# Designs tried in a protein design run: peptides against a protein of PDB entry 5VVV. Part 129

Target 1, 276 residues: chain A of PDB entry 5VVV
Amino acid sequence: FLCGVVEGFYGRPWVMEQRKELFRRLQKWELNTYLYAPKDDYKHRMFWREMYSVEEAEQLMTLISAAREYEIEFIYAISPGLDITFSNPKEVSTLKRKLDQVSQFGCRSFALLFDDIDHNMCAADKEVFSSFAHAQVSITNEIYQYLGEPETFLFCPTEYCGTFCYPNVSQSPYLRTVGEKLLPGIEVLWTGPKVVSKEIPVESIEEVSKIIKRAPVIWDNIHANDYDQKRLFLGPYKGRSTELIPRLKGVLTNPNCEFEANYVAIHTLATWYKSN
Target 2, 276 residues: chain A of PDB entry 5VVV as posed
Amino acid sequence: FLCGVVEGFYGRPWVMEQRKELFRRLQKWELNTYLYAPKDDYKHRMFWREMYSVEEAEQLMTLISAAREYEIEFIYAISPGLDITFSNPKEVSTLKRKLDQVSQFGCRSFALLFDNIDHNMCAADKEVFSSFAHAQVSITNEIYQYLGEPETFLFCPTEYCGTFCYPNVSQSPYLRTVGEKLLPGIEVLWTGPKVVSKEIPVESIEEVSKIIKRAPVIWDNIHANDYDQKRLFLGPYKGRSTELIPRLKGVLTNPNCEFEANYVAIHTLATWYKSN

## One batch from the design tools (peptide; made by RFdiffusion4, then SolubleMPNN)

Design b2_p20_3_s2 (from b2_p20_3, 9 letters changed)
Fold by OpenDDE base, seed 3:
Structure b2_p20_3_s2 (fold): chain B 276 residues (1-276), chain A 20 residues (1-20)
Amino acid sequence: as target 1 above (276 residues)
Amino acid sequence: SKYEEAKERYFKIAREAVEE
């Protein structure tokens, strides 16, 4: 069971010292996972093709080593979906080289994210793939296999919550393709019925699990505040029955942008997790 | 940019989701 934090918000990323402090807290609270997915890290999303510099490499190596020190699984995410051409072998090779570099930093767990992107394929991709889901699954499977099928590999679908599913969760052709064709060793991220879910009913998890043919990992935006600079979410982790735990592969909270505001959010997640 | 457009779409949807 993956339980911890995803740094997955828009806005100023946390500094390395904050991330190290996070790892210390996660260990103390018996959580086990950190997903690196800061949207404003240029080389994560907008410029995903660019290799890390020597200085950036040193920082990431240090960060990954720190995670290991605190027995936190460090998952490196990349979001190529804004402008990747799935059918272009050069794009695939570029993605492979980028992840090879991160592997050299000591990273062993990875995520490929297709959240918050256009649903339309380019003309070249339409000639090769039957659908957007087919294109995403193809590259994800290829990368997963190329990396030697790491123990932890995550996929974030474009339809990552109930309200994004067309026509709905159980009848989504996109999610059906993901469920049927995504290799079984790859985990699927999900935010619940909505982008920010006040509640995640057990029935909603059973529904999505059926179509994706696996238990999801919750990317939980309950404490996310990147969308509203006027708010800090300081309340407890709530609206999730502990009955979800045996039905999930994990829960990663995407909390407030302000690192110092997240004590209650993360601590109460830990309490929730240990209550099962 | 595609990035900014996606960001603003997410922000709008997230704000609406919290208000419900």
Scores: peptide ipSAE 0.704, ipTM 0.967, DockQ to the pose 0.955
Fold by OpenDDE base, seed 4:
Structure b2_p20_3_s2 (fold): chain B 276 residues (1-276), chain A 20 residues (1-20)
Amino acid sequence: as target 1 above (276 residues)
Amino acid sequence: SKYEEAKERYFKIAREAVEE
């Protein structure tokens, strides 16, 4: 069971010292996972093709080593979906080289994210793939196999919540393709019924699990505040029955942008997890 | 940019989701 934090918000990323402090807190509270997915890391999303510099590499190596020291699984995410051409072998090879670099930093867990992108393919991709889902699954499976089928590999679908599913969760052709063709060793991220889910009913998890043919990992935006700078979410982790735990592969909270504000959010997630 | 457009779409949807 993956339980911890995803740094997945828009805005100023946390500094390295904050991330190291996070790992210390996660260990203390018996949580086990950190997903590196800061939207404003330009080489994560906007310029995903660009290799890390020597200085950036040193910082990431140090961060990954710190995670290992505190027995926290470090998952590196990349979001190529804004402008990747799926059918172009050069694009696939560029993605492979980028993840090879991160592997050299000591990283062994990875994620491919296709959240917050246009649902349309370019003309070249339409000639090769039957659908957008087929294109995403193809590259994800290829990368997963290329990396030697790591123990932890995550996929974030473009339809990552109930309200994004067309026509709905149980009948989504996109999610059906993901469930049927995504290799079984790859986990699927999900935010619940909505982008920010006040509640995640057990029945909603059973519904999505059926179509994706696996238990999801919750990317939980309950404490996310990147969308509203006038709000700070200081309340406890709530609206999730402990009956969800045996039906999930994990829960990763995407909390407030302000690192100092997240004590209650993360601590109460830990209490929730250990209460089962 | 595609990045900024995607961010603004997410922000709008997230704000609406919280108000429901």
Scores: peptide ipSAE 0.712, ipTM 0.968, DockQ to the pose 0.952
Fold by OpenDDE base, seed 5:
Formats: structure tokens, sequence, C-alpha cells
Structure b2_p20_3_s2 (fold): chain B 276 residues (1-276), chain A 20 residues (1-20)
């Protein structure tokens, strides 16, 4: 069960010292996972093709080593979906080289994220793939296999919540393709019925699990505030029955941008997790 | 940019989601 934090917000990423402090706190609270997915890391999303510099490499190596020190699984995410051409082998090879570099930093867990992108394929991809889901699954499977089928590999679908599913969760051709064609060792991220879900009913998890043919990992935006910097979400982790725990592969909270604001959010997640 | 457009779409949807 993956339980911890995803740094997955828009805005200024946390500094390395904050991330190291996070790892210490996660260990103390008996959480086990950190997903590196800061939207404003240029080489994560906007410029995903660009290799890390020597200086950036040193920082990431140090960060990954720190995660290991605190027995936190470090998952490196990349979001190529804004402008990747799935059918172009050069794009695939570029993605492979980028993940090879991160592997050299000591990273062993990875994620491909296709959140917050257009649902339309380019003309070249339409000639090759039956659907957007087929294109995403194809590259995800290829990368997963290329990396030697790591123990932890995550996929974030474009339809990552109930309201994004067309026509709905149980009848989504996109999620059906993901469920049928995504290799079984790859986990699927999900935010619940909505982008920010006040509640995540058990029935909603059973519904999505059926179509994707696996238990999802919750990317939980309950405490996310990147969309409204006038608000801080300081309340407890709530609206999630502990009955969800046996029906999930994990929960990763995407909390407030302000690192110092997240004590209650993360601590109460830990209490929730341990209360099962 | 596609990045900014995606961010703004997410922001709008997220704001609406928390007000429901």
Amino acid sequence: as target 1 above (276 residues)
Amino acid sequence: SKYEEAKERYFKIAREAVEE
C-alpha cells in the first residue's frame, strides 16, 4: 500500500531541504511514499525532453539518497503529454533517455502522467493509434518494459476522475482501453469522483476498479490549494472511509503549496491509514 | 501556451469542484 505525499501542484516547487524534511516526517508518521511531480519543474512537464544538468543531477541524486535514508519510496514522474507525438520513435527514445538519466540517479520507481492535457491526438498519431488511450497505453507499456518492469510504475490517465470520464466511469471507452491494454503491473492514479473530491465513496472506487481492472492509487487533492492561493486547507484528512484501504493500492495526498501548512493534512492521513 | 491553458482549465475545474 503506497501512502504518502505527491508533490503534484502548480506553483513554486518545494526546495530540497523541505523535501528532505518531508521524508523525515513521512518516516516518523510511518508513511512510505513520495511522488515527485511538481508541475512547475520545467524538465518534468513543459520541457520534459531536456536532460538534467550536472548541478540538477547532483541535487536529484542527493534527494533520492535522502528518500532512501528515510525508507521512503521515491517515485519520479514525467508528464510528456502536452506535446509528445506518440507515434514518433524519436519522441519515445527521448523519453527513454530521460528516464535512463533519472535511473542513474538511483531512482527505481517511475510514473507517466497524462493529466491536464487535450484529449485530441495529432494527425500523425491518429494514423497509428485507434484512440488517445491506445497511444498512451502503448508508450506506457513500452517504457515500463524498457525500464525492466520496475516494482512501482504509475500511470495517470487523462480521465483521472469521475467528471472527466465520457460518457461516465463505467462506460468510458478510454478507461476500458486502459483497463484492457495497460500491463497489469502498472498502477493507475485516480482523484475520485471529482478533481477535488470532498468525499470518495467506496462504491465509486469499486466502479472505477472494475473498468481499469485493478485497485487505483488515489491522487488526493483534498488539501490542494494551487487553484486558490487565497485559501489554506488546514483541516484533517476526511471524507474517506477506512473501508477504502483494502480497495486501494495507495493514497498520495497532493497538499497545500505552502510546505509549512501541511502538518495536519499529512499527520491525519497517517492516522487514517493506521486506523484500518 | 498549452501549459498555461491546461493550468487554467485545471484551476477553474478545481475551484468549481470545491464549491459544490
Scores: peptide ipSAE 0.709, ipTM 0.967, DockQ to the pose 0.927
Fold by OpenDDE base, seed 1:
Structure b2_p20_3_s2 (fold): chain B 276 residues (1-276), chain A 20 residues (1-20)
Amino acid sequence: as target 1 above (276 residues)
Amino acid sequence: SKYEEAKERYFKIAREAVEE
């Protein structure tokens, strides 16, 4: 069971010292996972093709080593979906080279994210793939196999919550393709019925699990505040029955942008996780 | 840019989701 924090918000990323402090806290609270997915890290999303510099490499190596020191699984995410051409072998090879570099930093767990992108494929991709889901699954499976089928590999669908599914969760052709064609060793991220879900009913998890043919990992936006700079979410982790735990592969909370505001959010997640 | 457009779409949807 993956339980911890995803740094997945828009806005200023946390500094390396904050991330190291996070790892210490996660270990102390018996959580086990950190997903690196800051939207405003240029080489994560907007400029995903660009390799890390020597200086950036040193920072990431140090960060990954710190995660290992505190027995926290470090998952590196990349989001190529804004402008990748799935059918172009050079694009695939570029993605492979980028992840090879991160592997050299000591990273062994990875995520490929297709959140917050247009559903439309370019003309070249339409000639090769039957649907957007087929294109995404193809590259994800290829990357997963290329990396030697790592123990932890995550996929974030474009339809990552109930309200994004057409016509609905149980009948989505996109999610059906993901469920049927995505290799079984790859986990699927999900935010619940909504982008920000006040509640995640057990029945809603059973519904999505059926179509994707696996238990999801929750990317939980309950404490996310990147969308409203006038608000801080300081309340406890709630609206999630502990009956969800045996029906999930994990829970990663995407909390407030302000690192110092997240004590209650993360601590109460830990309490929830250990309460069964 | 595609990045900014996607960000604004997410922000709008997230704000609406919280107010429901």
Scores: peptide ipSAE 0.715, ipTM 0.968, DockQ to the pose 0.933

Design b2_p20_3_s3 (from b2_p20_3, 9 letters changed)
Fold by OpenDDE base, seed 1:
Structure b2_p20_3_s3 (fold): chain B 276 residues (1-276), chain A 20 residues (1-20)
Amino acid sequence: as target 1 above (276 residues)
Amino acid sequence: MKYEEAKEFYKKVARKEVEE
């Protein structure tokens, strides 16, 4: 069971010292996972093709080593979906080289994210793939196999919540393709019925699990504040029954952008997890 | 889709959901 934090917000990423402090807190609270997915890291999303510099490499190696020291699984995410051409072998090779670099930093767990992108493929991809889901699954499976089938590999769908599913969760052709064609060792991220789910009913998890043919990992936006700079979410982790735990592969909270505001959010997640 | 357009779309949806 993956339980911890995803740094997945829009806005200024946390500094390396904050991330190291986070790992110490996660260990102390008996949490086990950190997902590196900061939207405003240029080499994560906008410029995903760009290799890390020597200085950036040293920082990431140090960060990954710190995660290992505190027994926290470090998952590196990349979001190529804004401008990747799925059918172009050069694009696939570029993605492979980027993940090879991160693997050399000591990273062993990875994620491919296709959140917050257009549902339309370019003309070249339409000639090769039957749908957008087929294109995403093809590259994800290829990368997963290329990396030697790592123990933890995550996929974030473009339809990552109930409100983004067409026509709905149980009848989505996109999610059906993901469920049928995505290799079984790859985990699927999900935010619940909504982008920001006040509640995540058990029935809603059973519904999505059926179509994706696996238990999801929750990307939980309950404490996310990147969409409203005037709000801080300081309340406890709530609206999730402990009956969800045996029906999930994990829970990763995407908390407030302000690192110092997240004590209650993360501590109460830990309490929730240990109460089962 | 540009980064900024995607970001603003996400923010718009999330704000609406939290207000409901």
Scores: peptide ipSAE 0.733, ipTM 0.964, DockQ to the pose 0.816
Fold by OpenDDE base, seed 5:
Structure b2_p20_3_s3 (fold): chain B 276 residues (1-276), chain A 20 residues (1-20)
Amino acid sequence: as target 1 above (276 residues)
Amino acid sequence: MKYEEAKEFYKKVARKEVEE
């Protein structure tokens, strides 16, 4: 069971010292996972093709080493979906080289994220792939196999919540393709019925699990404030029955942008997790 | 889709969902 934090917000990423402090807190609270997915990290999303500089490499190596020291699984995410051409072998090779670099930093767990992108393929991809889901699954499977089938590999679908599913969760051709064609060792991220789910009913998890043919990992935006930084979400982790735990592969909270605001959010997630 | 367009779409959806 993956339980911890995803740094997955829009806005200024946390500094390395904050991330190290997070690892200490995660260990102390018996949480086990950190997903690196800061959307405003240029080399994560906007400029995903760009290799890390020597200085950036040193920082990431130090961060990954710190995660290992605190027994926190460090998952490196990349979000190529804004402008990747899936059918172009050069794009696939570029993605492979980027993940090779991160592997050299000591990273062993990875994620491919296709959240917050257009559902339309370019003309070249339409000639090769039957659908957007087929294109995403193809590259994800190829990368997963290329990396030697790491123990933890995550996929974030474009339809990552109930409200983004067309026509709905149980009838989504996109999610059906993901369920049928995504290799079984790859985990699927999900935010619940909504982007920011006030509640995640058990029935909603059973529904999505059926179509994706696996238990999801919750990317939980309950404490996210990147959409309205005038608000701070200081309340407890709530609206999730502990009956979800045996039906999930994990829960990663995407909390407030302000690192110092997240004590209650993360601590109460840990209490929730340990209550089962 | 551009990064900024995607970001603003997400923010709009999330804000609406939290206000409901």
Scores: peptide ipSAE 0.731, ipTM 0.964, DockQ to the pose 0.807
Fold by OpenDDE base, seed 3:
Structure b2_p20_3_s3 (fold): chain B 276 residues (1-276), chain A 20 residues (1-20)
Amino acid sequence: as target 1 above (276 residues)
Amino acid sequence: MKYEEAKEFYKKVARKEVEE
């Protein structure tokens, strides 16, 4: 069971010292996972093709080593979906080289994220793939296999919540393709019925699990505030029955952008997790 | 740019959901 934090917000990323402090807190609270997915990191999303510099490499190596020190699984995410051509072998090779570099930093767990992108394929991809889901699954499976089938590999679908599913969760051709074609060792991220789910009913998890043919990992935006800088979410982790725990592969909270505001959010997630 | 457009779309959806 993956339980911890995803740094997955829009806005100023946390500094390395904050991330190290996070790892210490996660260990203390018996949480086990950190997903590196800061949307405003240029080399994560906008410029995903760009290799890390020597200085950036040193920082990431230090960060990954710190995660290991605190027994926190460091998952490196990349979001190529803004402008990747799935059918182009050069794009696939570029993605492979980027993940090879991160592997050299000591990273062993990875995520491919296709959240917050257009559903439209380019003409070249339409000639090769029957749908957007087929294109995403193809590259994800290839990368997963290329990396030697790492123990933890995550996929974030473009339809990552109930409200983004067309026509709905149970009838989504996109999610059906993901469920049928994504290799079974790859985990699927999900935010619940909504982008910011006030509640995640057990029945909603059973529904999505059926179509994706696996228990999801919750990317939980309950404490996310990147969409409204006037708000801080200081309340407890709530609206999730502990009955979800045996029905999930994990829960990763995407909390407030302000690192200092997240004590209650993360601590109460830990309490929730241990209450099973 | 696609990034900014996607970001603003996300923000709009999330704000609406939290207000419900």
Scores: peptide ipSAE 0.727, ipTM 0.962, DockQ to the pose 0.889
Fold by OpenDDE base, seed 2:
Structure b2_p20_3_s3 (fold): chain B 276 residues (1-276), chain A 20 residues (1-20)
Amino acid sequence: as target 1 above (276 residues)
Amino acid sequence: MKYEEAKEFYKKVARKEVEE
C-alpha cells in the first residue's frame, strides 16, 4: 500500500530541504511514499525532453538518496502529454533517455502522467492509434517494459476523476481502453468523483476499479490549494472511509503549496491509514 | 491545449467543486 505525499501542484515547487524534511516526517508517521510531480518544474512537464544539468542531477541524486535514507519510496513522475507525438519513435526514445538519466540517479519507481492535457491527438497519431487512450497505453507499456518492469510504475489518466470522464466513469471508452490494455503491473492514479473530492465513497472506488480492472492509487486533492491560494486547507484528512484501504493500492495526498501548512493534512492521513 | 490553458481549466473546475 502506497501512502504519502504527491508534490503535484501548480506553483512554486518545494525546495530540496523541504522535501528532505517531508521524508523525515513521512518516516516518523509511518508513511512510505513520495511522488515527485511538481507541475512548474520545467523538466517534469513543459520541457520534459530536456535532460537534467550536472547541478540538477546532483540535487536529484541527493534527494533520492535522502528518500532511501528515510525508507521513503521516491517515485519520479514525468508529464510528456502537452506536446509528445506518441507515434514518433524519436519522442519515445527521448522519453527513454530521460528516464535512463533518472534511473542513474538511483530512482527505481516511475510515473507517466497525462493529466491536464488536450484529449485530441495530432494528425500523425490519429493515423497510428485508434484513440488517445490507445496512444497513451502504448507508450506507457513500452516505457514500463523498457525500464525492466519496475515494482512501482504509475499511470495518471487524462480522465483522472469522475468530473473528467466522458460520458461517465462506468461508460468511459477512454478508461475502458486503459483498463483493458494497460499492463497489469502498472498502477492507475485516480482523484475520486471530483478534482477536489470532499468525499470519496466506497461505491465510487468500486466503479472505477471495475473499468480500470485494478485497485487505484488515490491522488487526493483534499488539501490542494493551487487553484485558489487565498485558501489554506488546515483541516484533517476526512471524507474517506477506512473501508477504502483494502480497495486501494494507495493514497498520495497533494497538499497545500505552502509546505508549512501541511502538518495536519499529512499527520491525519497517517492516522487514517494506521486506523485500518 | 497549452500549459496555461490547461492550468486555468483545472483551477476553474477545482474552485467550482470546492464551492459546491
Scores: peptide ipSAE 0.735, ipTM 0.964, DockQ to the pose 0.819

Design b2_p20_3_s4 (from b2_p20_3, 11 letters changed)
Fold by OpenDDE base, seed 3:
Structure b2_p20_3_s4 (fold): chain B 276 residues (1-276), chain A 20 residues (1-20)
Amino acid sequence: as target 1 above (276 residues)
Amino acid sequence: SKYEEAKERYFELARKAVEE
């Protein structure tokens, strides 16, 4: 069971010292996972093709080593979906080289994210793939296999919540393709019924699990505040029955942008997790 | 940009979801 934090918000990323402090807290609270997915890290999303510089490499190596020190699984995410051409072998090779570099930093767990992108394929991709889901699954499976099928590999679908599913969760052709064709060793991220889910009913998890043919990992935006600079979400982790735990592969909270505001959010997640 | 457009769509949906 993956339980911890995803740094997945828009806005200023946390500094390395904050991330190290996070790892210390996660260990103390018996949580086990950190997903690196800061949307405003240029080489994560907008400029995903660019290799890390020597200085950036040193920082990431240090960060990954710190995660290991605190027995936190460091998952490196990349979001190529804004402008990747799935059918172009050069794009695939570029993605492979980027992940090879991160592997050299000591990273062993990875995520490929297709959240918050256009649903339309380019003309070249339409000639090769039957659908957007087919294109995403193809590259994800290829990368997963190329990396030697790491123990932890995550996929974030474009339809990552109930409200994004067309026509709905159980009848989504996109999610059906993901469920049927995504290799079984790859985990699927999900935010619940909504982008920000006040509640995640057990029935909603059973529904999505059926179509994706696996238990999801919750990317939980309950404490996310990147969308509202006037608010800090300081309340407890709530609206999730502990009955979800045996029905999930994990929960990663995407909390407030302000690192110092997240004590209650993360601590109460830990309490929730240990209550099962 | 595609990035900004997607960001704003997410923000709008997130704000609405919290208000419900």
Scores: peptide ipSAE 0.666, ipTM 0.962, DockQ to the pose 0.925
Fold by OpenDDE base, seed 4:
Structure b2_p20_3_s4 (fold): chain B 276 residues (1-276), chain A 20 residues (1-20)
Amino acid sequence: as target 1 above (276 residues)
Amino acid sequence: SKYEEAKERYFELARKAVEE
């Protein structure tokens, strides 16, 4: 069970010292996972093709080493979906090289994220892939296998919540393709019925699990505030029955952008997790 | 600002609370 934090928000990423402090706290609270997915880290998303510089590499190596020190699984995410051409071998090779570099930093867990992108494929991809889901699954499977089938590999679908599913969760051709064709060792991220789910009913998890043919990892935006700079979400982790725990592969909270705002959020997640 | 000050106070209190 993956339980911890995803740094997955838009806006200023956390600094290295904050992330290290996070790892310390995660360990203390018996959480086990950090997903590196800051939207505004340029080489994570907008410039995903760009290799890390020597200086950036040193920072990431240090961060990954710190995670290891605190026995936190560091998952490196990349979001190539803004402009990747799935059918272009050069793009695939570029993605491989980027993840190879991160592997050299000591990272062993990875995620491919296709959230917050358009559903449209370019003309070249349309000639090769039957659907957007097929394109995403193809590259994800290839990368997963290329990396030697790491123990933890995550996929974030473009339809990552109920409201984004067309026509709905249970009938989504996109999610059906993901479920059928994504290799079984790859986990699927899900935010619940909504992007920000006030509640995540058990039935909703059963529904999505059926179509994706696996228990999802919740990317939980309950405390996310990147969409409203006037708000801090300071309340406890709530609206998630502990009955979800045996039905999930994990929960990663994507909390407030302000690092210090998250003590209650993360601590109460830990309490929730340990209550089952 | 008063808001920023209050925010910082909350952060400190929250930090202390979860460290008990």
Scores: peptide ipSAE 0.434, ipTM 0.911, DockQ to the pose 0.028
Fold by OpenDDE base, seed 5:
Structure b2_p20_3_s4 (fold): chain B 276 residues (1-276), chain A 20 residues (1-20)
Amino acid sequence: as target 1 above (276 residues)
Amino acid sequence: SKYEEAKERYFELARKAVEE
């Protein structure tokens, strides 16, 4: 069960010292996972093709080593979906080289994220793939296999919540393709019925699990505030029955941008997790 | 940019979701 934090917000990423402090706190609270997915890390999303510099490499190596020190699984995410051409072998090779570099930093867990992108394929991809889901699954499977089928590999679908599913969760051709064609060792991220879900009913998890043919990992935006910097979400982790725990592969909270604001959010997630 | 457009779409949806 993956339980911890995803740094997955828009805005200024946390600094390395904050991330190291996070790892210490996660260990103390008996959480086990950190997903590196800061939207405003240029080499994560906007410029995903660009290799890390020597200086950036040193920082990431140090960060990954710190995660290991605190027994936190470090998952490196990349979001190529804004402008990747799935059918172009050069794009696939570029993605492979980028993940090879991160592997050299000591990273062993990875994620491909296709959140917050257009549902339309380019003309070249339409000639090769039957659907957007087929294109995403194809590259995800290829990368997963290329990396030697790591123990933890995550996929974030474009339809990552109930409201994004067309026509709905149980009948989504996109999620059906993901469920049928995504290799079984790859986990699927989900935010619940909505982008920000005040409640995640058990029935909603059973529904999505059926179509994707696996238990999802919750990317939980309950405490996310990137969309409204005038608000801080300081309340407890709530609206999630502990009955969800045996029906999930994990929960990763995407909390407030302000690192110092997240004590209650993360601590109460830990209490929730341990209460099962 | 595609990045900014996607961010704004997410922001709008998130704001709506928390007000429901």
Scores: peptide ipSAE 0.674, ipTM 0.963, DockQ to the pose 0.926
Fold by OpenDDE base, seed 1:
Structure b2_p20_3_s4 (fold): chain B 276 residues (1-276), chain A 20 residues (1-20)
Amino acid sequence: as target 1 above (276 residues)
Amino acid sequence: SKYEEAKERYFELARKAVEE
């Protein structure tokens, strides 16, 4: 069971010292996972093709080593979906080279994210793939196999919540393709019925699990505040029955942008996780 | 840009979801 934090918000990323402090806290609270997915890290999303510099490499190596020191699984995410051409072998090779570099930093767990992108393929991809889901699954499976089928590999669908599914969760052709064609060793991220889910009913998890043919990992936006800089979410982790735990592969909370505001959010997640 | 447009779409949907 993956339980911890995803740094997945828009806005200024946390600094390396904050991330190291996070790892210490996660270990102390018996959580086990950190997903690196800051939207405003240029080489994560907007400029995903660009290799890390020597200086950036040193920072990432140090960060990954710190995660290992505190027995936290460090998952490196990349989001190529804004402008990748799935059918272009050079694009695939570029993605492979980027992840090879991160592997050299000591990273062993990875995520490929297709959240917050247009639902349309380019003309070249339409000639090769039957649907957007087929294109995404193809590259994800290829990357997963290329990396030697790592123990932890995550996929974030473009339809990552109930309200994004057409016509609905149980009948989505996109999610059906993901469920049927995505290799079984790859986990799927999900935010619940909505982008920010006040509640995640057990029945809603059973519904999505059926179509994707696996238990999801929750990307939980309950404490996210990137969309409203006038608000801080300081309340406890709630609206999730502990009956969800045996029906999930994990929970990663995407909390407030302000690192110092997240004590209650993360601590109460830990309490929830250990309450059964 | 595609990045900014997607960000704004997410923000709008997130704000709406919190108010429901």
Scores: peptide ipSAE 0.682, ipTM 0.964, DockQ to the pose 0.910

